# Designs tried in a protein design run: peptides against a protein of PDB entry 5VZU. Part 200

Target 1, 271 residues: chain A of PDB entry 5VZU
Amino acid sequence: GRTLEDIFHEHMQELILMKFIYTSQYDNCLTYRRIYLPPSRPDDLIKPGLFKGTYGSHGLEIVMLSFHGRRARGTKITGDPNIPAGQQTVEIDLRHRIQLPDLENQRNFNELSRIVLEVRERVRQEQQEGGHEAGEGRGRQGPRESQPSPAQPRAEAPSKGPDGTPGEDGGEPGDAVAAAEQPAQCGQGQPFVLPVGVSSRNEDYPRTCRMCFYGTGLIAGHGFTSPERTPGVFILFDEDRFGFVWLELKSFSLYSRVQATFRNADAPSPQ

## One batch from the design tools (peptide; made by RFdiffusion4, then SolubleMPNN)

Design b2_p27_4_s1 (from b2_p27_4, 13 letters changed)
Fold by OpenDDE base, seed 5:
Structure b2_p27_4_s1 (fold): chain B 271 residues (1-271), chain A 27 residues (1-27)
Amino acid sequence: as target 1 above (271 residues)
Amino acid sequence: SFFDELKELYEKIKEKFLKREASIRDM
C-alpha cells in the first residue's frame, strides 16, 4: 500500500511543479500592484511590516503583519498553490492569551492541543452570545403604527425666573487611578520548545518566548479549494521574530522581520 | 506553447489529485 511518506512525497512533487508553473507564468503577464507598509501605532504589539515566514513544504513566504485593534493579521504577499497572495494566512486574537505550561509539559502535543481547544471553545461561545444580542436588537422594530394623535396646542406656561445659584459642590473627582496594568515586565522570556511531532523547517528557533496568543491559520487544497480556519498558537519571541503553531497540520512557521528599508513604502495618509 | 502544455499538464495533475486527495489541505 502507499505509505504516508509516499503520499507526502507525491504531494511535495506536485507543490514544486505547481510553484514552478506559477513562477514561470509570471514571465509573460505580471500585474504589479504597489504594497504599502501599514502605519505603526503605539499600541501595536510589535512594529508591523514584512516578515519572512517558513511554510513547511512551501518553503519561504513573505507575510505582512498588521494590527487591527486587538487582532493581528498575517497577509500573504507571496502566495502558494494552496493559499494565494492577498489571503490572510493567520489571524491572531490578542484578547486570548495562551499560557504555555512548563518546558517538560510543552513537549506534550496533547497538552498544547487541549489548552488551545479550550480557548477556541471560549472564542466560539463569545461569538455566539454577541451574535444573539445583535440579532434580538433588530427583531423588535415592529412597525409602530404611530397613529397621528392630534397635537392639541398646549398653552405657553409662563417664564419662571432664572436665579437658581448653582452651588459649587466641588466634588473632587476621585482619581480612579486606573491601575495601569504595569506593562508586564519584559522580563525573562518563558522557556520555549516545540511539542514532539510538530515539524519545523529549521530547528534554529528561539528557545524563549515573551507572549503567546490564540490564533487561526488558513488552510486549503490546491487552487484555494475548501478553505478553512484551523486553530493555532501565535508565539511572540522578540520585536523581529514570531512563530505560529498549526495544530491540525502539526507544523511550525517561524517568521523573521525583513530588515530591508523600502523608500516610499509608507501608506499614503488618508486624506 | 511549452507553458500552455505545462499548464494543461498541471491542470490534469491537479484535477487527478483533487479527485483522489480532496482531503490534503495545506497552509
Scores: peptide ipSAE 0.253, ipTM 0.626, DockQ to the pose 0.550
Fold by OpenDDE base, seed 3:
Parts: C-alpha cells; structure tokens; sequence
Structure b2_p27_4_s1 (fold): chain B 271 residues (1-271), chain A 27 residues (1-27)
C-alpha cells in the first residue's frame, strides 16, 4: 500500500514540477495587471493593504487585506500551484467573534474545533433564515385587478357621546434602567498558543492576541481543482500582524504587513 | 517541444488530481 511518506513525496514532486512550469511560463508570456490599494475606512478593524503570509510548503505569498462592511477578505496577489492569484484565500466574518479558552485549553485542538464548528453552524442557520425572508417578499405582487367597487354613500349619524372625567392617573415614569452598555473593554491581549498538532512554518508567532473571528479559507488541488471553503480562525495580533488557523488542514498562516510605501497605488477616484 | 511536454504533463497532473480524494487539497 502507499505509505504516508510515499504520498508526501509524490505531492512534493508534483509541487516542485508545477512551480517549475509556472516559472518557465514567465520567460515566454508576461501579463501585467495594475493592483490598487483599498481605501482605508474609519470602521476598518486595521488598516487595509498588502501582507506577506506563510503558506506551509508554498512559502511566502503576498495577500491584499480589504474590508467590506462586516466582512474582511484576503486576496492572493501571488498565486501557487493550488490557488491562483486573484482568488480570495480567506474570508472573515467580523460578526462572529471566536472566544479562545485559557492557555491550557488552547493547546487542545478538539476544543478549538468544537468552538469553530459551533460558530459555523450558527452562520449556516442565519443564512437559511435570511434566504426565507428574501423569498417570501417577491411572491405577493399579484396583479391588483382594480375592480371599481361602486361608491355607496352611507351617511350615518353624529352620535355625541358624553364628557367622561379627566382621571389624573399619574403613571410614574418607570425608570428605564438604561442597560449600561458595558464599555467594550478594549481587553488586554489574551495569551495565545497554537493547538498541539497545528503546523506552523515558524515557531516565531505572537504569543498574545487581541481578538479572533470565524472565517473560511480556500483550498484546492493542483491546477485549482475541486476548490472548497474550509472553516478557520482569524487571529488579530496587532495593527501589522494577523494569523489564520486552517482547521481541517491543521495549519497556521502568519501574515505581516508589507512596510513598503507605493506611490500612485490608490484607486482612481470615480469621476 | 519541451513546452508541449510540460503542458501534457500538467494536464496529466490535473487529471490525476481530479480523481484524487479531497484530502490532498492545499491552501
């Protein structure tokens, strides 16, 4: 039977060959595409822009982070043999925060898996409910046949009913206890560790995180075959660093901001 | 040509991956 080692060797040989094919194609046909940086908005979780991400066996890749209301997106600027450039490598749902357990329980992969899959199920339920409301609203524009129902004139009379007294019932203004919105404690960063069995390309990742969100990562076979979205965790470390835990792959990608400044990289204002 | 051989090899790899289980997908 094929060993896990045989499968790994075949995968690595195919990956090297696909990288060789891509590099050899650049010598014969180059297509240049202008990339624009996304505009920064006040409500953006961090400044949008270019990040360098770790993609296991692929190495370093360039990803554009952008914000779209309650969603964040990572778009590949560099492609690989599995996922081509221009694909959304990660999609983050900023409505669904992940609460990490204490540092001891963070080492348990099954605990993280449970938490993420519970949030995934909530996201699916919300999508099903929102799909029903959009379906029912379109059906009721039946043609109003404007049958001209005739103007029957019924004139009936003005009965005067009497003076009922002004009962002064001084209803005490019930103190609407304004539920004090507990100020979103800009929580001190939580201690962070990867679960046992999650692979990281480098052990040098931030050991403190600000917040986590549910997200999905794009996976495919070589040549972008059988593409699928898998569940994961977006981890915000700071203004310049975030991570993504690929739950099904048991892998971690660290993303660090590209510090280079680009002139004339802003999208042209719509005239 | 060398490039035709590489294209043929690329299509053979794609066909092989289309027949493989989802467990060989990467990020």
Amino acid sequence: as target 1 above (271 residues)
Amino acid sequence: SFFDELKELYEKIKEKFLKREASIRDM
Scores: peptide ipSAE 0.228, ipTM 0.633, DockQ to the pose 0.448
Fold by OpenDDE base, seed 4:
Structure b2_p27_4_s1 (fold): chain B 271 residues (1-271), chain A 27 residues (1-27)
Amino acid sequence: as target 1 above (271 residues)
Amino acid sequence: SFFDELKELYEKIKEKFLKREASIRDM
């Protein structure tokens, strides 16, 4: 019978061929849109910009990384048959740090799966609680019948009462010791290994990570059918490299910064 | 032509994909 591997290989060959045909069609009317690099903010986890990501069967894709407060976003600049260009391939919740286990337990896919699904459930609960607070606030617009309150007359402005003495109450300024948020120590990177059974297109991935976060990846059928967000792990390696573990797909995407300077790529200043 | 054969192969693949992939989601 066909194995899942045979089906995956057939699918991969078909995708490669589709990509080859599409790129080889000289008659393709390509619509070009100018992209701008996101502005960098001081609170950004790393510099935003273009990254080259590995997408298993699809090969290499270009993703724009941007930061939006406590969220990071990867947006496809290149599309494929499943996920078109302009879609948010990954969305990272920077509030939900994932602590990886020791190196031995990192090889266990079920352990990583447990950790991620526990974080997913917390995120879902927080979304439900925050949704309830937003729901209760709308109910109390009872119809204020605007009774026309009658025009009461302009009573006159009486006079300048006198010299209240300045009481020198010398309240000592309590030293609010601003707890200096210790700059997030660039802690010694944790040893990193992919779980057994997670596919990586390249075995040459960083073996040390700085931090990990909960995130979701976008998956769909061909033609962007039945799009869904699946749970995953964002792995920060360094300033120029991050990864995403697609938990349900058992796949790893490595993203490397595009080391190119673009002229006039800065977003126009908001006027 | 070679391009017509590739285009025919593309449409055959695309048709197979459209028929098979109502169940296969990828990233």
Scores: peptide ipSAE 0.240, ipTM 0.637, DockQ to the pose 0.648; fails the geometry check
Fold by OpenDDE base, seed 2:
Structure b2_p27_4_s1 (fold): chain B 271 residues (1-271), chain A 27 residues (1-27)
Amino acid sequence: as target 1 above (271 residues)
Amino acid sequence: SFFDELKELYEKIKEKFLKREASIRDM
């Protein structure tokens, strides 16, 4: 039978060949599209912009990071044989923080998998509940029966009744237990290690992370066949570096900011 | 040409993957 190694080698050979062919074909007919950097907002987790990401067998790819309220998005600027340029390679839910275990338990892939899948199930439940509320709200447009305009009854006079005594009801200030905003531990990074069996292109990744979030990554077959979103973990290391753990693929992508300055790359101000 | 042979091989590979119900999906 074909070994897992034989399948991997066949896949890698096919991928390299496809990548070579598409890159070599573009020499004859290039369509150029201007890319604009997203504007930075004060509430952005880090400065948006271009990152170089490691995509395992694909090598280095360029991804645009952008923020959309409580969501972050990585969009491929470079494509590959599986996922073309312009696709949302990663979607991050900034509402769903992932709590990494201690450094010892971070080595356990099954523990990370459990944590991520529990968050995935919560996200799915919230989507189902929010879908029901949006569905029920549309149903009660009962037909506005045009009730006929009943006649103008007369403007009888404003009787003056005066003396509403101010009852001093000293309503005790109910202790609104200020849900202690767990101080955004934005400051103290935690030790970080990849789980055993998660593939990285190299071992040169940050060993401390600031925070992690639930996200989904886009996967597909060659030629963008059967595209699917798989669960993963966005890992913020610093202002210029983040990671994504592809849970089902057991792969890690490290993203590093492109330090090149581009003239006139800012989005035109909405006039 | 060598590039035509590679193109033909690409289309064969692509067709092979399109026909595979269980295509290896990658990121």
Scores: peptide ipSAE 0.249, ipTM 0.639, DockQ to the pose 0.554

Design b2_p27_4_s2 (from b2_p27_4, 14 letters changed)
Fold by OpenDDE base, seed 4:
Structure b2_p27_4_s2 (fold): chain B 271 residues (1-271), chain A 27 residues (1-27)
Amino acid sequence: as target 1 above (271 residues)
Amino acid sequence: SEFDKLKELYEKIKEKFLEREKSIRDM
C-alpha cells in the first residue's frame, strides 16, 4: 500500500510542480510590493526580521517576525495554496510562557498537548473577562438632555493678598523599592526534543531551547478556505532560530534567520 | 505544445488538490 511517506512525497512533488508551472510557464502579471523590515525595539525578545520556515509538504517559506508589545507575529512573505502571502501564519502570546517537562516527558505528545490546552483555556478565560469589562462600560451613556442652563453673570471677586508662609513639611522620601527588574536571566537553555509522532522535515533542530510560549498557527484549505487558528508552542532556541509545534497537525516548523543584508529595507521614519 | 502539456498537467494536479482538500486544512 502507499506509505504516509509516499503520499507526502507525491504531495510535495505536486506542490513544487504547481509552483514551478505557475511561476515559470504562466505569463502572470506579478505585482511586486516593497517589504520593509520592522523596526527593532529594546524589549523585543529577539531582533525582528526575515526567517526561513519549514512548512511540511510546502517546504521552505519566508516569514517576517515582528513584535507588538506582549505579542509576536509571523507573517508569510511567501504564500502557498492553503495560506496566501500576507497572512499571519503564527501569533505568539508572550504573556503565556510554556514550561516544558523533563526530556523524558517531552517525548510524550499527550503531555505537551495537556500543557498547551491548559494554557489555551486560561487565554480563553482572560479574553472572556476582558470582553465583559469592555461591554459594561458602553451601557451608561443615557442621553443627557443638556438643558441650556442660563448664562449667570461674571461677578468680579476681589484680589486678596499674599503672605502664606512656606511650611517645611519634611515628608520622608518613601523608599520606592525599585522593583529590581530581574535581569532577563540568560537562563541555562533547557534540553529540547520533539514529542514522538510530531513530524519534522529536518531532524537537525536545536536540542536546547531558551524559552517557550503559547501561540496559535493559521491553517486553511486550498484557496484559503475555512481558515482557523490552531494551538501550538513557540520554541525560542537562540537569536537566529525559533520553532513552532503545530499540535493538531503534529508538525514542527523550524525558522532560521535570513542572514542577507538588505539595502534600504528599513521602514521610513514616521514623519 | 510542451506548454499545453504542462498546462494540462497543472490543471490535473490542481483538480486532485481541490478534491483532496475538501477535508484537509494545512499550515
Scores: peptide ipSAE 0.219, ipTM 0.622, DockQ to the pose 0.618
Fold by OpenDDE base, seed 3:
Structure b2_p27_4_s2 (fold): chain B 271 residues (1-271), chain A 27 residues (1-27)
Amino acid sequence: as target 1 above (271 residues)
Amino acid sequence: SEFDKLKELYEKIKEKFLEREKSIRDM
């Protein structure tokens, strides 16, 4: 039978061949597109921009991180044999924070899987409910046939009934104890470790994280075959580093900010 | 040409990936 090692060697040979085919195609047909950096907004979780990512067997890639209200997006600047440039490699839902367990329970892949799948189900329910509200609102504008209802004049009378006394019932304003929203302990980094059986290219990842969010990653076969979105976890480490746990793939990608400054890389102001 | 052979091999690789389980496809 094929060993996992035989499958890995075949996959690596296919990746090398695909990289060679892409390189040989570029020598004949180069298309240049200008990339603009996204504008920074005050409400952005971190500064948007270019990040250097690692995709295991694919090697080193460049992703643009951008913010779109309550969503973040990682867009591929470099393509690979599976996913071409310009695709959204990750989509992050900033509405759905993932709470990681303690460091001992973070090693349990089944616990992380449970937490992520529960959030995925909530996201699906919210999408179904929001789809129903948008559907019902369009149906009821049936044409109001303006039937001219006739002007019947009924004049009936003004009976003035009298005196009811002002009962002074001084209802004490019940102190609505504003449940003090416990200040989200947003400031202290949580100890972070990958679950057992999640592969990382290197063990050199941050061992403390600030925040985690639900997200989806784009996966595909070679040549962008059968593309789909798979559930995962966006891990914010700091202002310059984030990760993505690909839950179904049991893999981790680390992204680090590109420190290069670009002149005239901002989008032209809409005139 | 050598390019035509590589292109044929590329299409054969795509076909094989359509038959693979997702867990192997995305390794």
Scores: peptide ipSAE 0.022, ipTM 0.477, DockQ to the pose 0.263
Fold by OpenDDE base, seed 2:
Structure b2_p27_4_s2 (fold): chain B 271 residues (1-271), chain A 27 residues (1-27)
Amino acid sequence: as target 1 above (271 residues)
Amino acid sequence: SEFDKLKELYEKIKEKFLEREKSIRDM
């Protein structure tokens, strides 16, 4: 029978060949599109911009990281045989922080999988609830036929007098539900290790992370066939590095900022 | 050319992959 190793080697050979042919075909027909760097905002988790991603099978790719309120997005600048340029390779939900366990339990893939799938289920529930509120709100604007109610004469209701006795309503101090201080762990780096069985291109990844978030990664067959979003973990290491754990693929992609300065790469100011 | 052979091999691999589409997806 075919081993999993045989299947992996066949897939890798096929992918390498497809990537080679794809890149070689461009020598004959190059189209150029201007890309602009996203403007930095004060609330951005890190400076947006170009990152070089290391994908196990694909090698080096360029991704644009951008922030969109409570969402972050990685957009492919370089395409591959599976996913063309311009696709959102990763979409990060900055509302759903992932708390990594201790370093020992981080080695357990099943523990990470449990944590991520519990967040995925919460995200699904929130989407269903928000979909119902948006649906019910539109249904009740039935056309109020403005029946012209006849102008009944405004009887002059008499001016009731000014007796403003200030009732000292001793408003009980309503229990300020202590907004659970999200512990200021935003600054302390947590020890980080990949789970056993998660593939990385190399072991040269940061061993400390600042924070993690739930996200989804885009996967597809060759030629962008059967595209779907799979659950994963966005890992912020520092200002210039982040990772993504592709949970179902058991893969890790490391992204590092492109340090090149580009002239005239800023988005045109909205006139 | 060697390129034409690689292209033919690509199309053949692509067809096999489209047949296998249900099994192997990548990022």
Scores: peptide ipSAE 0.145, ipTM 0.571, DockQ to the pose 0.589
Fold by OpenDDE base, seed 1:
Structure b2_p27_4_s2 (fold): chain B 271 residues (1-271), chain A 27 residues (1-27)
Amino acid sequence: as target 1 above (271 residues)
Amino acid sequence: SEFDKLKELYEKIKEKFLEREKSIRDM
C-alpha cells in the first residue's frame, strides 16, 4: 500500500515541479525588486532582518522580520505555489502574550488550542469596540455654525476670607499594601516542547523559549486561492531564532537569522 | 521540448491539485 512517506514524496515532487515551472516562467522576464532591511529601533523585541524559515513541505524560505509598534510582521522574500513573495506570512500581536503551560501540558494540543482561541476572541472583541469608537466620532461633525458667543464679562469672584480652625484629628493611615504587580520577569526562559501531533520539519528546535505571543499566519491554495489568516503562536527562542505554530495546520516553522551582512541594504532616509 | 513536457505534467498536476485543494490550504 502507499505509505505516508510515499504520499509525502509524491506531494513534494509535485511542489518541486510547481516551483520549477514558476521559476522557469520567470526566466523570460526577471523583475528585480530591491529589498531594504528595516531600521532597528530600541523597542524592537529583537533585531529586525532576514530569517530563513522552514515551511514543512515547501522547505526553506526567506522571511523579513519587521516591527511596527505593538505588531511584528514576517514578510515572504521567497514565494511558493501557495503564498507569493511579498505577502505577510505571519503577523504577531505583541499586545497579546501567550502563557504556555508547564511542559507536561504543553504536549496537549487541545490546551494550546484553547489558550490561543481565548486570545483570538479577546483580539476580536477589542477590534469591535475600537471600530465603534471610530464610527461614532465621525458622525457628529455637523457644521457647528460658529455663533459668536458674546464675551461674557470676567466676574471677579471675590477673595473671601481666612477662617482658621485647626482640628488635629489624627486618623491612622491604613496601610493599603498596593500589591505591586510583580513585573512579569521578561528574562526567564521556560522549557518548550511542541504539542503532540504538531509536525516539525526537524526535531532540532530550541527546548527553551523566552516568550510567546498571539499571531496569525497566512494560508492559501495553489495560485494564492482563498487566502486567509489562521491563528497561531509566535515563539521567541533567542535573538536569532523564533518559531511559529500554525494551529489549524498543526505545523511548526522554525526561523533562524541570516548571518550575512548586506552592504547598502539600509532603507534610504525619508527626504 | 523537455520544458513543454514538464509544463504539460504541471498542468495535469495543477488540475489534480485544484480538484483536491478546494480543501488543502498551505502556508
Scores: peptide ipSAE 0.179, ipTM 0.588, DockQ to the pose 0.630

Design b2_p27_4_s3 (from b2_p27_4, 14 letters changed)
Fold by OpenDDE base, seed 3:
Structure b2_p27_4_s3 (fold): chain B 271 residues (1-271), chain A 27 residues (1-27)
Amino acid sequence: as target 1 above (271 residues)
Amino acid sequence: SEFEKLKELYEKIKEAFEKRMATVRDA
């Protein structure tokens, strides 16, 4: 049968030919949209901006990384036949850190899958609980028609007396030992390896990571058919590199910062 | 024209590719 490599090789040739034909078309009406770099905030996990990502068979794509409170977002600047430009390729939940096992157990895909699916279930439970609180609050504003019930005179209940015995019992204020929040140890870089059966376009990925988070990645068929968010792992390597492990696809995408400086690329201040 | 031949080739490749990849989801 055709190997996965044969299918990927034919797919790559067809994608290159399609891109060549598309760019060589004289009747091609291109629409240009201005992109703006997201503002950097002090609390951002890394500096936001443009990253070049490796998407298996699709090649090199450009993604904008931005931060939105406790969420990070990768937005496609370049599109492919599956996921068009402007789509959110990855959404990262910075509240849900993934703890990678030791280097030996990191090779086990089923263990990584278990860890991620346990976090996915917690995220779903939190969304269900938070949805219930928002639903109950709206129901009770029935219009209280204030019927003016007549002022019946409240009788003066009698002033019972003063007896004042001052029991002194000096309860010692129990020292609430403030559990010293152990300073979030500036995460010593953990050894990192991809699980067996996870494909990477390049074997040259960082072998040490700072931290990992739960995330979802957008997958679709050709023409953006049946789009779905699938569970994955965001891996922060350093200030200029991150990865995403796609559990369903069994693939890894490496993202590296675009070092080009753009003049006048800042978003216009909201007037 | 050469352009019409390239356009016809593109449409044939695209259709054949979309048909093969319709069941394959990717990122």
Scores: peptide ipSAE 0.278, ipTM 0.710, DockQ to the pose 0.593
Fold by OpenDDE base, seed 1:
Structure b2_p27_4_s3 (fold): chain B 271 residues (1-271), chain A 27 residues (1-27)
Amino acid sequence: as target 1 above (271 residues)
Amino acid sequence: SEFEKLKELYEKIKEAFEKRMATVRDA
């Protein structure tokens, strides 16, 4: 029977061939676009910049990581047959931290899927509520030609007096032990393992992560057909490495910082 | 030419591949 490796090799050969197909079609129409590195901000989760991602059978791709308030974005710098260059391969919601279970329960794909889908529904609810508030605010600017009704002088209501009764009642302040929610120690790495049935291009991924966030990954058919954002998990390993778990694809992409220094790659200062 | 034969082979491979992969979504 065909091994899982034979199917992967056939799929890789097909993707290499499609990559060759697309590149050969563009051989006469190569558009070179200058890429600027995003400015770093103090509040950025990690330094923004170029990362080398592993996309299973597509091989190595370059992704720009950037921060946009409470959102992070991975933008493809290199495209593939499914997702072209310039597309947002991942969008991360930095407001929605994912809490990974213990290592035993991390091996369960269904448990990870449950946790992520519960966060997805919360994100959807928050977007619906925020959309309603923004909609109601625009409707009330009917031009009320408020005719200037003349300022009738508000009569000075008299200052009622000082009555001073001193009642003593010494009710004991019950010690409401405010359970101080210990600020989740952002600094201790958690043991990390991929769920069973999640494919990785390499089993050599970091076995400890700093934190995880809810995110969406862009998937499509060849030629960018039927593009869809699917739920996933952004895994921050360290300053130079992050991952993304694609729940629908049951795959893991590892991203490593490109250590090359680029001269004159800074974004032009907004004039 | 040899180039035209290669181009024809390429288009056949492309079409067969696009048809197989039209149902496969990837990242």
Scores: peptide ipSAE 0.258, ipTM 0.674, DockQ to the pose 0.573
Fold by OpenDDE base, seed 5:
Structure b2_p27_4_s3 (fold): chain B 271 residues (1-271), chain A 27 residues (1-27)
Amino acid sequence: as target 1 above (271 residues)
Amino acid sequence: SEFEKLKELYEKIKEAFEKRMATVRDA
């Protein structure tokens, strides 16, 4: 019988053929958009830029990694039939670190799924609590008819005199408890392995990771139908490599930095 | 033209593929 792998392989071949036919169309319908590299900031987890990503069914795609405070974003530069170019393929919450278990328990997909879903639930609770505070503030502007209270005459309270003795309130410099920058333990990366049943296009992925974060990946049907953000894990391997585990898809995407230097690719300075 | 035939073939393949994959979500 056709294996699930055979169906995925046929699907992959058809997608490659579609991409080839589409890119081979010399037809006048190609819209060109200039892409700018995000400016690098000192607080960026790694240098932002272009990465080549392996999507199981879609093959090689280009993603722009950018940082937005406590969030990172992967934006598709190349699109596919499911997720078009310009969409945010991944969103990473840098507030929510994922702690991977030991190497033995990392092979258990259900354990990884449990850990991620617990973080997802915390993120949802935080969003609900923040949403309620914003909602209650708008409701109470009922038009209070400002009854014109009659102008009682302001009695001229007498100008008491100027004795401004400068109290030398020696405000002790409150020790700004330097939030101990937990030294970015430049340390030994954690051993990393994909869970059993997570598909990777290539088995050649880094076997050590620096850190992991909660993230969401965008999935859709063909023609960008029923788009949904699904839970996943962002895995930082090094300065030039990261991964994303798609829990719902049971797939892994590996992203590697595009080493090409582009002249004049920097964003214009905000005037 | 040969291009029009290739375009027609592409659209047929695309339609047949989209119909098969209409329930499959991917990244």
Scores: peptide ipSAE 0.275, ipTM 0.706, DockQ to the pose 0.578
Fold by OpenDDE base, seed 2:
Structure b2_p27_4_s3 (fold): chain B 271 residues (1-271), chain A 27 residues (1-27)
Amino acid sequence: as target 1 above (271 residues)
Amino acid sequence: SEFEKLKELYEKIKEAFEKRMATVRDA
């Protein structure tokens, strides 16, 4: 019987053949669209821009990293047979930091999966609660019927009453131990290793990470069939490198900044 | 042309591949 490995090898050979023929087809009908670099903001986690990513069998792809408040986005500049160009390959929630365990427990895929799925459930709850507040706020714009209720004048009267006594009750101030959120030491790199069973095209990935965040990755079948956002981990290594762990795929994508300076690639200032 | 034959062969391989891989999701 065909092993899963045989199916993956056939898949790889067919993807290489597809890439070869797609790249050869581009010589006949290139539509060029100008791409602008996102403007940099002071609060951006790293400088936005172009990154080259590794997508296992797909090889090298170009992704634009951009920041949108407490969210980051990776947008495909190059497409593949599964995910076309212009799709958001990754969506990162910068509100939801992932704390990696120690290096020994980082080898356990089930531990990483547990941590990420707990954060996914929190994100789902926050979205449901925020949806209810937005729903209740719309319901109270009932039509203010301007009923002209009449001006009745009534006047009366003055009464005095007295003495309310001075009850002492000395309620002890319960020391709300403000759990001092230890200032997340933004600067100390943590030792990093991929879990066992997570595939990387290159084993030469950074062995120290700066911080991690919850994110979702877009996966689809060929021809962008059945597209789904799956849970993952965004890993910031440094100013020029980040990774994404795809939990469902059990794969790791490494992204490295394209160091090329482009003239006139800045987004036109909104006039 | 030889290119058209290669393109036709490619489309056949692609269709057969896409049918087999329709259940395989990737990034």
Scores: peptide ipSAE 0.259, ipTM 0.684, DockQ to the pose 0.582

